# Peptides against a protein of PDB entry 2ODG, part 11

Target 1, 89 residues: chain A of PDB entry 2ODG
Amino acid sequence: MTTSQKHRDFVAEPMGEKPVGSLAGIGEVLGKKLEERGFDKAYVVLGQFLVLKKDEDLFREWLKDTCGANAKQSRDCFGCLREWCDAFL

## One batch from the design tools (peptide; aimed at target 1 G38 V44 Q48)

Design b2_p14_3_s2 (made by RFdiffusion4, then SolubleMPNN; from b2_p14_3, 7 letters changed)
Fold by OpenDDE base, seed 3:
Structure b2_p14_3_s2 (fold): chain B 89 residues (1-89), chain A 14 residues (1-14)
Amino acid sequence: as target 1 above (89 residues)
Amino acid sequence: MAEEWKEAALKALA
């Protein structure tokens, strides 16, 4: 597996107030849907990730159900948050 | 599939 530059940029530094669209796998379409549901910042999605105890299957299912993410998008987003947490949490 | 997590997750966020 290879990572995108977007992934590397996200995991390299504290996320601060980065928008939800900064997460790997979350483009403009998914980002807008997440924002409509109240997930406007990356840290809000991080919160959901942590509430689900970093479980990959649960998180990816949640993301699919919430914004219609496909398998690659949910995988990229999960990996992005997992590696960020490994570095900063 | 785990479906009960949905209610638990929503409750935790409320």
Scores: peptide ipSAE 0.080, ipTM 0.648, DockQ to the pose 0.105
OpenDDE base, seeds 1, 2, 4, 5: peptide ipSAE 0.071, 0.062, 0.063, 0.062; ipTM 0.664, 0.653, 0.653, 0.662

Design b2_p14_3_s3 (made by RFdiffusion4, then SolubleMPNN; from b2_p14_3, 7 letters changed)
Fold by OpenDDE base, seed 5:
Structure b2_p14_3_s3 (fold): chain B 89 residues (1-89), chain A 14 residues (1-14)
Amino acid sequence: as target 1 above (89 residues)
Amino acid sequence: MAEEWKKLALEALK
């Protein structure tokens, strides 16, 4: 599938201390909601992704329930983390 | 919240 530049930027390098808003599919609105729930860094969301054993349906459902992500946003975020893990994990 | 979803995920994988 076609990816965004934001996705490509994220998967290209170690994520370090990147904010949650650096994740593809996570804009300012969703980012603020995630931060309010304690998910302020991309690596915290990565942690949840891994806790859910990289399961797409569970992760996307979690993201929807946590910050109200729609189908595209959750798909983009999942794909971003999946490909980052393929490269660096 | 992470713990809640972890538990749910583990249950789903049984």
Scores: peptide ipSAE 0.145, ipTM 0.711, DockQ to the pose 0.096
OpenDDE base, seeds 1, 2, 3, 4: peptide ipSAE 0.139, 0.070, 0.138, 0.132; ipTM 0.704, 0.678, 0.696, 0.698

Design b2_p14_3_s4 (made by RFdiffusion4, then SolubleMPNN; from b2_p14_3, 7 letters changed)
Fold by OpenDDE base, seed 5:
Structure b2_p14_3_s4 (fold): chain B 89 residues (1-89), chain A 14 residues (1-14)
Amino acid sequence: as target 1 above (89 residues)
Amino acid sequence: MAEEWKKKALEALA
């Protein structure tokens, strides 16, 4: 499958202080829900991704339970973090 | 009960 420009923009450079909404698959609706739960920065979600040992099923289910992400949104977000880690971690 | 992902996550962290 192909990636979005949003994905490519995210994986191309260090994460820094990028907001959670900069993650592929995370739009305004999901971003606000994540922020309400304390996941305001992309690096906080990265932290959860790493705590879950980069496990796709665990992460995608967590994202679904936390903000109501659908299958595509969780897949896009997982892929975004996976490829960022491959480049920078 | 905890969701399945929660159970697996806790097991992975043990």
Scores: peptide ipSAE 0.145, ipTM 0.699, DockQ to the pose 0.054
OpenDDE base, seeds 1, 2, 3, 4: peptide ipSAE 0.088, 0.086, 0.125, 0.132; ipTM 0.704, 0.710, 0.698, 0.696

Design b2_p14_4 (made by RFdiffusion4)
Pose (drawn by RFdiffusion4):
Structure b2_p14_4 (pose): chain A 89 residues (1-89), chain P 14 residues (1-14)
Amino acid sequence: as target 1 above (89 residues)
Amino acid sequence: HTPEEMIEAAKEAN
């Protein structure tokens, strides 16, 4: 999973109020769609993951149906958000 | 931000 340094950096330090495009697997284009959906910050998107009880199928369907992210990009967010929770939740 | 704040923020965004 050749995730960018952002994946390791994200789960290496607190998220603070970093932009939603900062989450691994969410590019600038995808960050914009989620932003238009009311997720102007990454901690708002992590909240959606928590609401879905880490249901990978519901999460992937939600992200894909919400912005059109591919099955590949959604995997990065799941492990990225999930691993952050493992160190942080 | 706590998990609770993050969940509420997600619900508000929805």

Design b2_p14_4_s1 (made by RFdiffusion4, then SolubleMPNN; from b2_p14_4, 4 letters changed)
Fold by OpenDDE base, seed 2:
Order: structure tokens, then C-alpha cells, then sequence
Structure b2_p14_4_s1 (fold): chain B 89 residues (1-89), chain A 14 residues (1-14)
């Protein structure tokens, strides 16, 4: 399975102040929902990812429950954060 | 839920 360019762009550099919508799997719809919940920056979602000890099932379930992400969206988002952490954390 | 609330919920999930 190949990754998206969005994924590659995200994992290639420090995330800094990138918006939540810059995460792979997070489009306009999910991004807005996350922002409404206070997850406006990618690093806030990263925070939740880390609090969950990088557990895939827990994170993907959280994302689904929080913004309605489907399986692909949650997989893409998880993979994006996992690979970013592998590179920069 | 706010990030703070979600973090607290996450603690309980661990």
C-alpha cells in the first residue's frame, strides 16, 4: 500500500504549527470537526497520540469517536503520526 | 470534548 503525497509532505519535516488538516486522512470535514473540539493544530492531535502510548487501536478509535473518521482516514492519520514520530521524536 | 477532557479519557483507556 502506497502513501499519499500529503502523508509524505507531513512526515518530511517538523510539524511546527501546521493545522490539524495537514494530517493525512484529515480533510476539510474532519479537520473542522477536530478544530471545533479544540484540536486545531496537528501537534494537539500528536499529543493525544502520545498520551495513548502510540497505540493504533486506541488512537483510531478515539479519532473515529471524536470526528467520525472512517477506517481509511484513521489509518492514514495514525500512519502519518507514527512515521513522523519515528523521524522526529 | 476538549483536548483536556479527551486526555483524561485517554488515561482511563490505558
Amino acid sequence: as target 1 above (89 residues)
Amino acid sequence: MSPEEMIEAAKKAL
Scores: peptide ipSAE 0.177, ipTM 0.755, DockQ to the pose 0.139
OpenDDE base, seeds 1, 3, 4, 5: peptide ipSAE 0.147, 0.136, 0.144, 0.142; ipTM 0.734, 0.723, 0.729, 0.729

Design b2_p14_4_s2 (made by RFdiffusion4, then SolubleMPNN; from b2_p14_4 with H1M E12K N14L)
Fold by OpenDDE base, seed 4:
Structure b2_p14_4_s2 (fold): chain B 89 residues (1-89), chain A 14 residues (1-14)
Amino acid sequence: as target 1 above (89 residues)
Amino acid sequence: MTPEEMIEAAKKAL
């Protein structure tokens, strides 16, 4: 699968205090919904990704249930976190 | 699930 520039920008450097909206697949709509639910930083979503032991199905289901992400959005977000972890964790 | 709910669930699981 091809990746977006947003994905490449995220996986290229340490996550730091990047907002949740910096994650691939998370646009303005999903970002606002996640922030309203307490997920203001990308590292909070990373936390859930790791608690779920990097399981794709569990994470993508959680993202859908939490902010209404569709299949492509959840795939992009999962892939973004997976590749970031492969590089930096 | 919110971070608050996740924290409470984790506390119960430990």
Scores: peptide ipSAE 0.220, ipTM 0.750, DockQ to the pose 0.098
OpenDDE base, seeds 1, 2, 3, 5: peptide ipSAE 0.207, 0.137, 0.199, 0.127; ipTM 0.762, 0.707, 0.735, 0.724

Design b2_p14_4_s3 (made by RFdiffusion4, then SolubleMPNN; from b2_p14_4, 5 letters changed)
Fold by OpenDDE base, seed 3:
Structure b2_p14_4_s3 (fold): chain B 89 residues (1-89), chain A 14 residues (1-14)
Amino acid sequence: as target 1 above (89 residues)
Amino acid sequence: MSPEEMIEAALKAL
């Protein structure tokens, strides 16, 4: 699947203090919902991704349940974190 | 629930 520029920008460098909204698939609506649940930084969502052992189904289900992400949004977010981890972990 | 509580729940699901 084709990736977005947002995805490419995220996976190209250490994420540092980037907000949760910098993750591919996470727009303003989902970002606000995640922030309300305490996931304000991208690295907090990364933490959840790693706790779930990088499992796609578990992560995408969690994201759906947590912020209402649809299939594309959860796919984009998962792919973003997967590729970042491949580059930097 | 807090992120801590969500992480705890996720760990239990493994």
Scores: peptide ipSAE 0.203, ipTM 0.789, DockQ to the pose 0.139
OpenDDE base, seeds 1, 2, 4, 5: peptide ipSAE 0.068, 0.092, 0.098, 0.087; ipTM 0.670, 0.680, 0.687, 0.669

Design b2_p14_4_s4 (made by RFdiffusion4, then SolubleMPNN; from b2_p14_4, 4 letters changed)
Fold by OpenDDE base, seed 5:
Structure b2_p14_4_s4 (fold): chain B 89 residues (1-89), chain A 14 residues (1-14)
Amino acid sequence: as target 1 above (89 residues)
Amino acid sequence: MTPEEMIKAALEAL
């Protein structure tokens, strides 16, 4: 599968204080919905990814239920966090 | 829900 530049930019460096909208698959619409639920930073979503033990199905379902992410958006977001963790965790 | 509450709910569903 191919990745976006947004994905590559995210996985290339420590995420620090990056906003939730920096995650691949998370645009303005989904970002605002996540922020309204308290997920304002990418690292908060990373936290959820980790407590779900990096399980793809659980995480993608959570993301769909939380902000209305479609299949591509949830796939992109999951892949972004997976590859970031492979590099930095 | 706060993030903490949501995370706890997710953990309980595992």
Scores: peptide ipSAE 0.244, ipTM 0.827, DockQ to the pose 0.143
OpenDDE base, seeds 1, 2, 3, 4: peptide ipSAE 0.157, 0.234, 0.052, 0.222; ipTM 0.775, 0.774, 0.646, 0.814

Design b2_p14_5 (made by RFdiffusion4)
Pose (drawn by RFdiffusion4):
Parts: C-alpha cells; sequence; structure tokens
Structure b2_p14_5 (pose): chain A 89 residues (1-89), chain P 14 residues (1-14)
C-alpha cells in the first residue's frame, strides 16, 4: 500500500485539528465534498468510522456514497483511520 | 449524525 507519508505521519502523531483533506485517501477534491457534508475537520470524519464500528463494508459504502471515492481511496482511509485508532484507541 | 460523529471525534483526539 504505497500510501503517502501522510499515512505514517498521521498515525505517528496526534491528529489535532488538521483539515479533513489531511486524512490519507482523501484528496482535496474529496475533502471538499465531505466538507460540504459538514466534515470540515478530520476528527469529524474519524468519528464516522467509530460510529460504523469499523465496519469496512459500511464505511466504504458510506464514503463512496457520500463523495464517490473509489474502492482504492477508501482502503487507504480504512487502514489509515483504523491504524490511527490502533495506536490511539 | 454529523454532530454525533463530531462529538466522538473530539473525544478520540483529546
Amino acid sequence: as target 1 above (89 residues)
Amino acid sequence: SVEEARELGLEAVE
């Protein structure tokens, strides 16, 4: 998974109030859609992951249906958000 | 909801 340095940097230090486009697998275009959906910060999106009980199928459907992210981009967010939780939850 | 996800997210990053 040739995730950008952001994936490692994200699970290497707290997320703070970084923008939603900072989450691995969420690009600027996708960050904008989630932002329009009320997720102006990444910790709001992580919350959606927690609500879905880490259900990968529900999460991918949610992200895809919410913004149109491809099956590839959603994998990065799942492991990215999940791994952050592993170190941090 | 968005407010539920915001609350849980804030708690997780505290």

Design b2_p14_5_s1 (made by RFdiffusion4, then SolubleMPNN; from b2_p14_5, 5 letters changed)
Fold by OpenDDE base, seed 2:
Structure b2_p14_5_s1 (fold): chain B 89 residues (1-89), chain A 14 residues (1-14)
Amino acid sequence: as target 1 above (89 residues)
Amino acid sequence: SVEEMRALGKAAVS
């Protein structure tokens, strides 16, 4: 599988204050839903990712339940955070 | 446990 430019842009640098919508797999629709649930910044979703001990199934399930992400969206988001953590955490 | 982590995941941010 190949990654998107959005994924590459995210994993290439510290995430800082990037909005939740900067995460791969998270578009405007999912981003707004996440923001409504308190996940306005990418680092807040990162926090959830870490609380779930970087577990793919748990994270993707959570993302689906929280904002309605489909399989591809949750996979892209998980991969984005995993690779970012591998580089910077 | 998986169940405990799932429960934590469902907790509100604040």
Scores: peptide ipSAE 0.326, ipTM 0.841, DockQ to the pose 0.073
OpenDDE base, seeds 1, 3, 4, 5: peptide ipSAE 0.078, 0.323, 0.320, 0.321; ipTM 0.721, 0.845, 0.839, 0.844

Design b2_p14_5_s2 (made by RFdiffusion4, then SolubleMPNN; from b2_p14_5, 5 letters changed)
Fold by OpenDDE base, seed 4:
Structure b2_p14_5_s2 (fold): chain B 89 residues (1-89), chain A 14 residues (1-14)
Amino acid sequence: as target 1 above (89 residues)
Amino acid sequence: SVEEMAELGRKAVA
């Protein structure tokens, strides 16, 4: 599938303290909702991704239930974290 | 919990 520049920028370097909004698929609307739930940094969402053992269906459903992400947004976010982990974990 | 996720994530990116 085709990826965005936002995705490419995220997977190209260490995550560090990047805000949750730096994740592909997470815009300002979803970012604010995630921040209100305590997910202020991208690494917090990464934590959940790892807790779910990188299961796509479980993670995407969790993201939908947590911030209202649609199918494309959850797909983009999952793919972003998967490829980052493949490169750096 | 959110804190547990944060701890796991922090360790992974360190």
Scores: peptide ipSAE 0.724, ipTM 0.957, DockQ to the pose 0.845
OpenDDE base, seeds 1, 2, 3, 5: peptide ipSAE 0.046, 0.104, 0.038, 0.033; ipTM 0.650, 0.718, 0.647, 0.637

Design b2_p14_5_s3 (made by RFdiffusion4, then SolubleMPNN; from b2_p14_5, 4 letters changed)
Fold by OpenDDE base, seed 4:
Structure b2_p14_5_s3 (fold): chain B 89 residues (1-89), chain A 14 residues (1-14)
Amino acid sequence: as target 1 above (89 residues)
Amino acid sequence: SVEEAAELGRQAVA
């Protein structure tokens, strides 16, 4: 599978205070919906990923239910966080 | 919860 430049930019460096919209698969529409639910920073979504013990099915279903992400968007977001954790956590 | 996620996330990126 190929990755986007957005994915590569995110996994290449520490996350810090990056906004939720910096996550691969999360555009402006999904980002605003996540922010309205309190998931305003990328690290908050990372936290949810960890709460779910990095389970792909659980995380992708959560993302779909929380902001309406489609299959590609949830896959891209999951992969982005998985690879970031592999590099930094 | 969002609060739990935020706390774990903060710890992970610190």
Scores: peptide ipSAE 0.841, ipTM 0.974, DockQ to the pose 0.901
OpenDDE base, seeds 1, 2, 3, 5: peptide ipSAE 0.839, 0.839, 0.841, 0.840; ipTM 0.974, 0.974, 0.974, 0.974

Design b2_p14_5_s4 (made by RFdiffusion4, then SolubleMPNN; from b2_p14_5, 5 letters changed)
Fold by OpenDDE base, seed 4:
Order: sequence, then C-alpha cells, then structure tokens
Structure b2_p14_5_s4 (fold): chain B 89 residues (1-89), chain A 14 residues (1-14)
Amino acid sequence: as target 1 above (89 residues)
Amino acid sequence: SVAEAAELGRAAVA
C-alpha cells in the first residue's frame, strides 16, 4: 500500500493543535461530523485511538460509527495515527 | 468518552 501526501505531512511532525481535518482519511465532511461530536482536534482522535489501545478493528469501527467513515477513510486515519505514534510516542 | 479521549490525547502530544 502507498500513503498520501496528507498522511506523510501529518506523520512528519508533532501534531500539536492541528485540527481533526489534518488526519489522513478525514476530509471536510467527516471533519465536521467529528467536530460536532467534540472531536475537533487531531489529538482528541489520537486520544480515542489510545483509549482503544491502538486496536485497528475497534478504532475503525468507532470512526465509522462516529462520523460515517468508509473503509478507506478509516484505514487511512488509523494508519496515520499508528505511524505518528511510532515516530513520536 | 470524548472527555477521556481529549485528556489522553492532550497528554500524549504535550
């Protein structure tokens, strides 16, 4: 599999206060839905990723249930957070 | 919860 430039940009640096829409797989539509649920920053979604103990199936299901992410979007988002954690945690 | 996620995430990126 290959990654997007958006993914590479995200995993290359600390995420700080980046908006949730900075996550790979999270576009404007999903971002707005996540923001409505209180997941407005990328670090909040990272937190959920950690709450779920980095479990891919649980996280991707959560993302689908929370904002309607499809399989590619949830995979991209999961991979983005996993690689970020590998680099910075 | 979103509150738990926010707290863990904030700590992780601090």
Scores: peptide ipSAE 0.840, ipTM 0.974, DockQ to the pose 0.890
OpenDDE base, seeds 1, 2, 3, 5: peptide ipSAE 0.839, 0.839, 0.839, 0.840; ipTM 0.974, 0.974, 0.974, 0.974

Design b2_p14_6 (made by RFdiffusion4)
Pose (drawn by RFdiffusion4):
Structure b2_p14_6 (pose): chain A 89 residues (1-89), chain P 14 residues (1-14)
Amino acid sequence: as target 1 above (89 residues)
Amino acid sequence: SQVELTRELGKAAV
């Protein structure tokens, strides 16, 4: 999983108020769609993950249906958001 | 709303 340094950096230190495009697997284009959907900050998107009880199928369907992210990009967000929770939740 | 729910939960988790 050749995730960018952002994946490790994200689960290495608190998120703070970093932009949603900062989440691994969410690019600038995808960050814009989620932003238009009311998720201007990454901690709002992490909240969606928590609401879905880490249901990978629901999460991937949600992200894909919400912005059109591919099955590949959604895997990065799941492990990225999930691993952050493992260190942080 | 769903967005406000996720905002509150995610912000508290962070």

Design b2_p14_6_s1 (made by RFdiffusion4, then SolubleMPNN; from b2_p14_6, 5 letters changed)
Fold by OpenDDE base, seed 4:
Structure b2_p14_6_s1 (fold): chain B 89 residues (1-89), chain A 14 residues (1-14)
Amino acid sequence: as target 1 above (89 residues)
Amino acid sequence: SEVELAEKLGRAAV
């Protein structure tokens, strides 16, 4: 399965203060919704990912319910965080 | 608020 350049850019370096919109699968629409809910930084979403013990179904359901992410968007976001953690955590 | 944000985290009762 292929990944986007956005995914590769995110997993290539420490997360730092990257905005939530830097996550693969999170475009302008979803990013604004997440920011309105207090998830302004990618590391806040990482926190939720870790609290959910990296469970794919739980995380993807949460993302859908929180910002309206579709199946592809939630898959891309999950994969982005999973691979970042594999590299840096 | 921080309280509102906390309510949106970890909701799955892991």
Scores: peptide ipSAE 0.175, ipTM 0.753, DockQ to the pose 0.097
OpenDDE base, seeds 1, 2, 3, 5: peptide ipSAE 0.173, 0.169, 0.162, 0.171; ipTM 0.747, 0.755, 0.740, 0.745

Design b2_p14_6_s2 (made by RFdiffusion4, then SolubleMPNN; from b2_p14_6, 4 letters changed)
Fold by OpenDDE base, seed 5:
Structure b2_p14_6_s2 (fold): chain B 89 residues (1-89), chain A 14 residues (1-14)
Amino acid sequence: as target 1 above (89 residues)
Amino acid sequence: SEVELARKLGEAAV
């Protein structure tokens, strides 16, 4: 699979206070929707990812239900968090 | 609020 530069930028360093829109697959539209629901930081979405025990199907379904992410967006976001965790968790 | 956010996180709990 091919990753974006946005993905590579995210997984390369500690997450810190990065906004939710820094996650691969999360653009302006989805980012705004997530922020409106209280998911303003990437680490909040990371928290949900971890609560769901890193399960791809559960997380991608959650993301779809929460902000309307399509299959590619949810795949990109999941992959971004998975690889970040592989590096830093 | 913190409570509302916690609910949103929990509503999709395993």
Scores: peptide ipSAE 0.181, ipTM 0.750, DockQ to the pose 0.103
OpenDDE base, seeds 1, 2, 3, 4: peptide ipSAE 0.172, 0.176, 0.170, 0.179; ipTM 0.743, 0.751, 0.748, 0.750

Design b2_p14_6_s3 (made by RFdiffusion4, then SolubleMPNN; from b2_p14_6, 5 letters changed)
Fold by OpenDDE base, seed 5:
Structure b2_p14_6_s3 (fold): chain B 89 residues (1-89), chain A 14 residues (1-14)
Amino acid sequence: as target 1 above (89 residues)
Amino acid sequence: SLVEKARELGSKAV
């Protein structure tokens, strides 16, 4: 498996106030849908990730149901948060 | 379920 530069940029530092669109797998389309549902910051999605106890299947299903993410988008987003947590949580 | 809890919390955050 390979990662994107967007992924590497996100996992390299504390996420602070980064917008939801900074997450790997979350482009403008998904970002807008997430923002409309109240997920404007990456840390809000991190919160959902943690509530789901970092479970990949649960998180990816939730993301799909929430914003219509496809398999690659949900995989990229999950991996982004997993690796960020490994580094900083 | 945890999935439903996540959805609930997300809805409250908006």
Scores: peptide ipSAE 0.187, ipTM 0.748, DockQ to the pose 0.143
OpenDDE base, seeds 1, 2, 3, 4: peptide ipSAE 0.092, 0.180, 0.185, 0.172; ipTM 0.701, 0.745, 0.744, 0.740; seed 1 fails the geometry check

Design b2_p14_6_s4 (made by RFdiffusion4, then SolubleMPNN; from b2_p14_6, 4 letters changed)
Fold by OpenDDE base, seed 5:
Structure b2_p14_6_s4 (fold): chain B 89 residues (1-89), chain A 14 residues (1-14)
Amino acid sequence: as target 1 above (89 residues)
Amino acid sequence: SEVELAEKLGKAAV
């Protein structure tokens, strides 16, 4: 599959304090919902991704349940975190 | 709150 520039920008460097909206698949709508639930930074979502042992189905289900992400949004977000971890973890 | 956030984490059976 092809990736977005947003994905490439995220996986290219340490995420540091990047906001949750920096994650591929997380736009303004989902970002706001995540922030309202305490997921203000990308690293908080990374933490959940790791707690779920990088399992795609579990993570994508969690993301859908947490902020209403659709299939593409959750797939993009999962792929973003997976590839970031491959590079930096 | 911290408690509320914790409840949203790791909710899947792992």
Scores: peptide ipSAE 0.173, ipTM 0.747, DockQ to the pose 0.095
OpenDDE base, seeds 1, 2, 3, 4: peptide ipSAE 0.166, 0.154, 0.157, 0.170; ipTM 0.733, 0.742, 0.742, 0.744

Design b2_p14_7 (made by RFdiffusion4)
Pose (drawn by RFdiffusion4):
Structure b2_p14_7 (pose): chain A 89 residues (1-89), chain P 14 residues (1-14)
Amino acid sequence: as target 1 above (89 residues)
Amino acid sequence: SLAEEMKTLAEEAN
């Protein structure tokens, strides 16, 4: 899983108020769609993950259906958001 | 808690 340094950096330090495009697997284009959906910050998107009880199928369907992210990009967010929770939740 | 605040924010955004 050749995730960018952002994946390790994200689960290495608190998220603070970093932009949603900062989450691994969410590019600038995808960050814009989630932003238009009311998720202007990454901690709002992590909240969606928590609401879905880490249901990978619901999360991937939600992200894909919400912005059109591919099955590949959604995997990065799941492990990225999930691993952050493992160190942080 | 921080997790509950994040969930509330996600629900509001939805």

Design b2_p14_7_s1 (made by RFdiffusion4, then SolubleMPNN; from b2_p14_7, 5 letters changed)
Fold by OpenDDE base, seed 1:
Structure b2_p14_7_s1 (fold): chain B 89 residues (1-89), chain A 14 residues (1-14)
Amino acid sequence: as target 1 above (89 residues)
Amino acid sequence: SLAEEMKEAALKAE
């Protein structure tokens, strides 16, 4: 499948202090909901991704339950974090 | 809290 420029921009460099909204699949609506739950930085969502042991089903379910992400949004977000980890972790 | 949400997630991944 194809990726977005947003995905490519995220996986290309260390994420540092990037906001949660910089993750592929996370727009302003989902980002706001994540921030309200304490997931304000991309690295906090990365933390959740890691404590879920990079499990796709668990992560995507969590994202749906936490901010209302649809299937594409959760897929894009998961793929973004997976590929970032493959490059930098 | 954030910590509690992540604790719950960790339990699911065991």
Scores: peptide ipSAE 0.500, ipTM 0.915, DockQ to the pose 0.093
OpenDDE base, seeds 2, 3, 4, 5: peptide ipSAE 0.469, 0.464, 0.476, 0.458; ipTM 0.906, 0.905, 0.909, 0.903

Design b2_p14_7_s2 (made by RFdiffusion4, then SolubleMPNN; from b2_p14_7, 4 letters changed)
Fold by OpenDDE base, seed 5:
Structure b2_p14_7_s2 (fold): chain B 89 residues (1-89), chain A 14 residues (1-14)
Amino acid sequence: as target 1 above (89 residues)
Amino acid sequence: SLAEEMKKAALEAL
């Protein structure tokens, strides 16, 4: 499997105040829906990821249910957060 | 609230 430049850019540094749309798999459409639900920063989605104990199925289902992410989008987002945590958490 | 959204999402996912 391969990663996008967006993924690599995200996992390379502390996420700080990066918007939710900076997460791999989260474009403008999904980002807006997440923001409307209170998930405006990448670190808020990180919080949800951690609350779900980094479980892939739980997180990807949550993302699908929350913003309508498809399988690729949820995979990309999960992988982005997993690898960020491996580097910085 | 955000807290309620996260709680709901977590419960629905379990």
Scores: peptide ipSAE 0.388, ipTM 0.860, DockQ to the pose 0.120
OpenDDE base, seeds 1, 2, 3, 4: peptide ipSAE 0.381, 0.296, 0.382, 0.380; ipTM 0.858, 0.834, 0.858, 0.860

Design b2_p14_7_s3 (made by RFdiffusion4, then SolubleMPNN; from b2_p14_7, 6 letters changed)
Fold by OpenDDE base, seed 5:
Structure b2_p14_7_s3 (fold): chain B 89 residues (1-89), chain A 14 residues (1-14)
Amino acid sequence: as target 1 above (89 residues)
Amino acid sequence: SLAEEMMEAALKAL
């Protein structure tokens, strides 16, 4: 599988205070919906990823249910967090 | 509260 530059930029460095929209697969539409639900920073979504024990199916389903992410968006977001965790967690 | 709404959203997939 190939990754985007957005993915590579995210996984390359500590997450810090990056907005939720910095996550691969999360554009302006999904980002706004996540922010409305309290998930305003990438690290809050990371928290959910960890609560779900890094399970792909659970996380992608959650993302779909929470902000309406499609299959590609949820795949990209999951992969982004998985690879970030592999590097930094 | 916001915290309660976030918790609901976070835990429903478990």
Scores: peptide ipSAE 0.209, ipTM 0.779, DockQ to the pose 0.137
OpenDDE base, seeds 1, 2, 3, 4: peptide ipSAE 0.186, 0.121, 0.186, 0.207; ipTM 0.752, 0.738, 0.754, 0.778

Design b2_p14_7_s4 (made by RFdiffusion4, then SolubleMPNN; from b2_p14_7, 6 letters changed)
Fold by OpenDDE base, seed 1:
Structure b2_p14_7_s4 (fold): chain B 89 residues (1-89), chain A 14 residues (1-14)
Amino acid sequence: as target 1 above (89 residues)
Amino acid sequence: SWAEEAKKAALEAL
């Protein structure tokens, strides 16, 4: 599968204080829902990714349950965090 | 499960 420019932009550098909407697969709609649940920064979602032990099925299910992400959105978001962690964690 | 408890704990911490 090919990646988006949004994915490449995210995985290329430390995430710092980037908003949750900077994650691949997370647009305006999902970003607002995540922010309402307290996940306002990308690093907060990273935290959830890590407490779920980087498990794809668990994370993607969580994302779906939390903000209504579809299969592609959750895949893109998971892949974004996985590749970021491979580079920086 | 540990995963479900982790999800709940994360939400409670926010």
Scores: peptide ipSAE 0.168, ipTM 0.759, DockQ to the pose 0.132
OpenDDE base, seeds 2, 3, 4, 5: peptide ipSAE 0.141, 0.132, 0.110, 0.113; ipTM 0.740, 0.732, 0.718, 0.720

Design b2_p14_8 (made by RFdiffusion4)
Pose (drawn by RFdiffusion4):
Structure b2_p14_8 (pose): chain A 89 residues (1-89), chain P 14 residues (1-14)
Amino acid sequence: as target 1 above (89 residues)
Amino acid sequence: FDVEESRELGKEAV
């Protein structure tokens, strides 16, 4: 999983108020769609993961149906958000 | 989905 340094950096330090495009697997284009959907900050998107009880199928369907992210990009967000929770939740 | 719910939970978790 050749995730960018952002994946490790994200689960290495608190998120703070970093932008949603900062989440691994969410590019600038995808960050914009989520932003238009009311998720201007990454901690708002992490909240959606928590609401879905880490249901990978619901999460991937949600992200894909919400912005059109591919099955590949959604995997990065799941492990990225999930691993952050493992160190942080 | 509920954005305000997600905002509340996510902000608290962070």

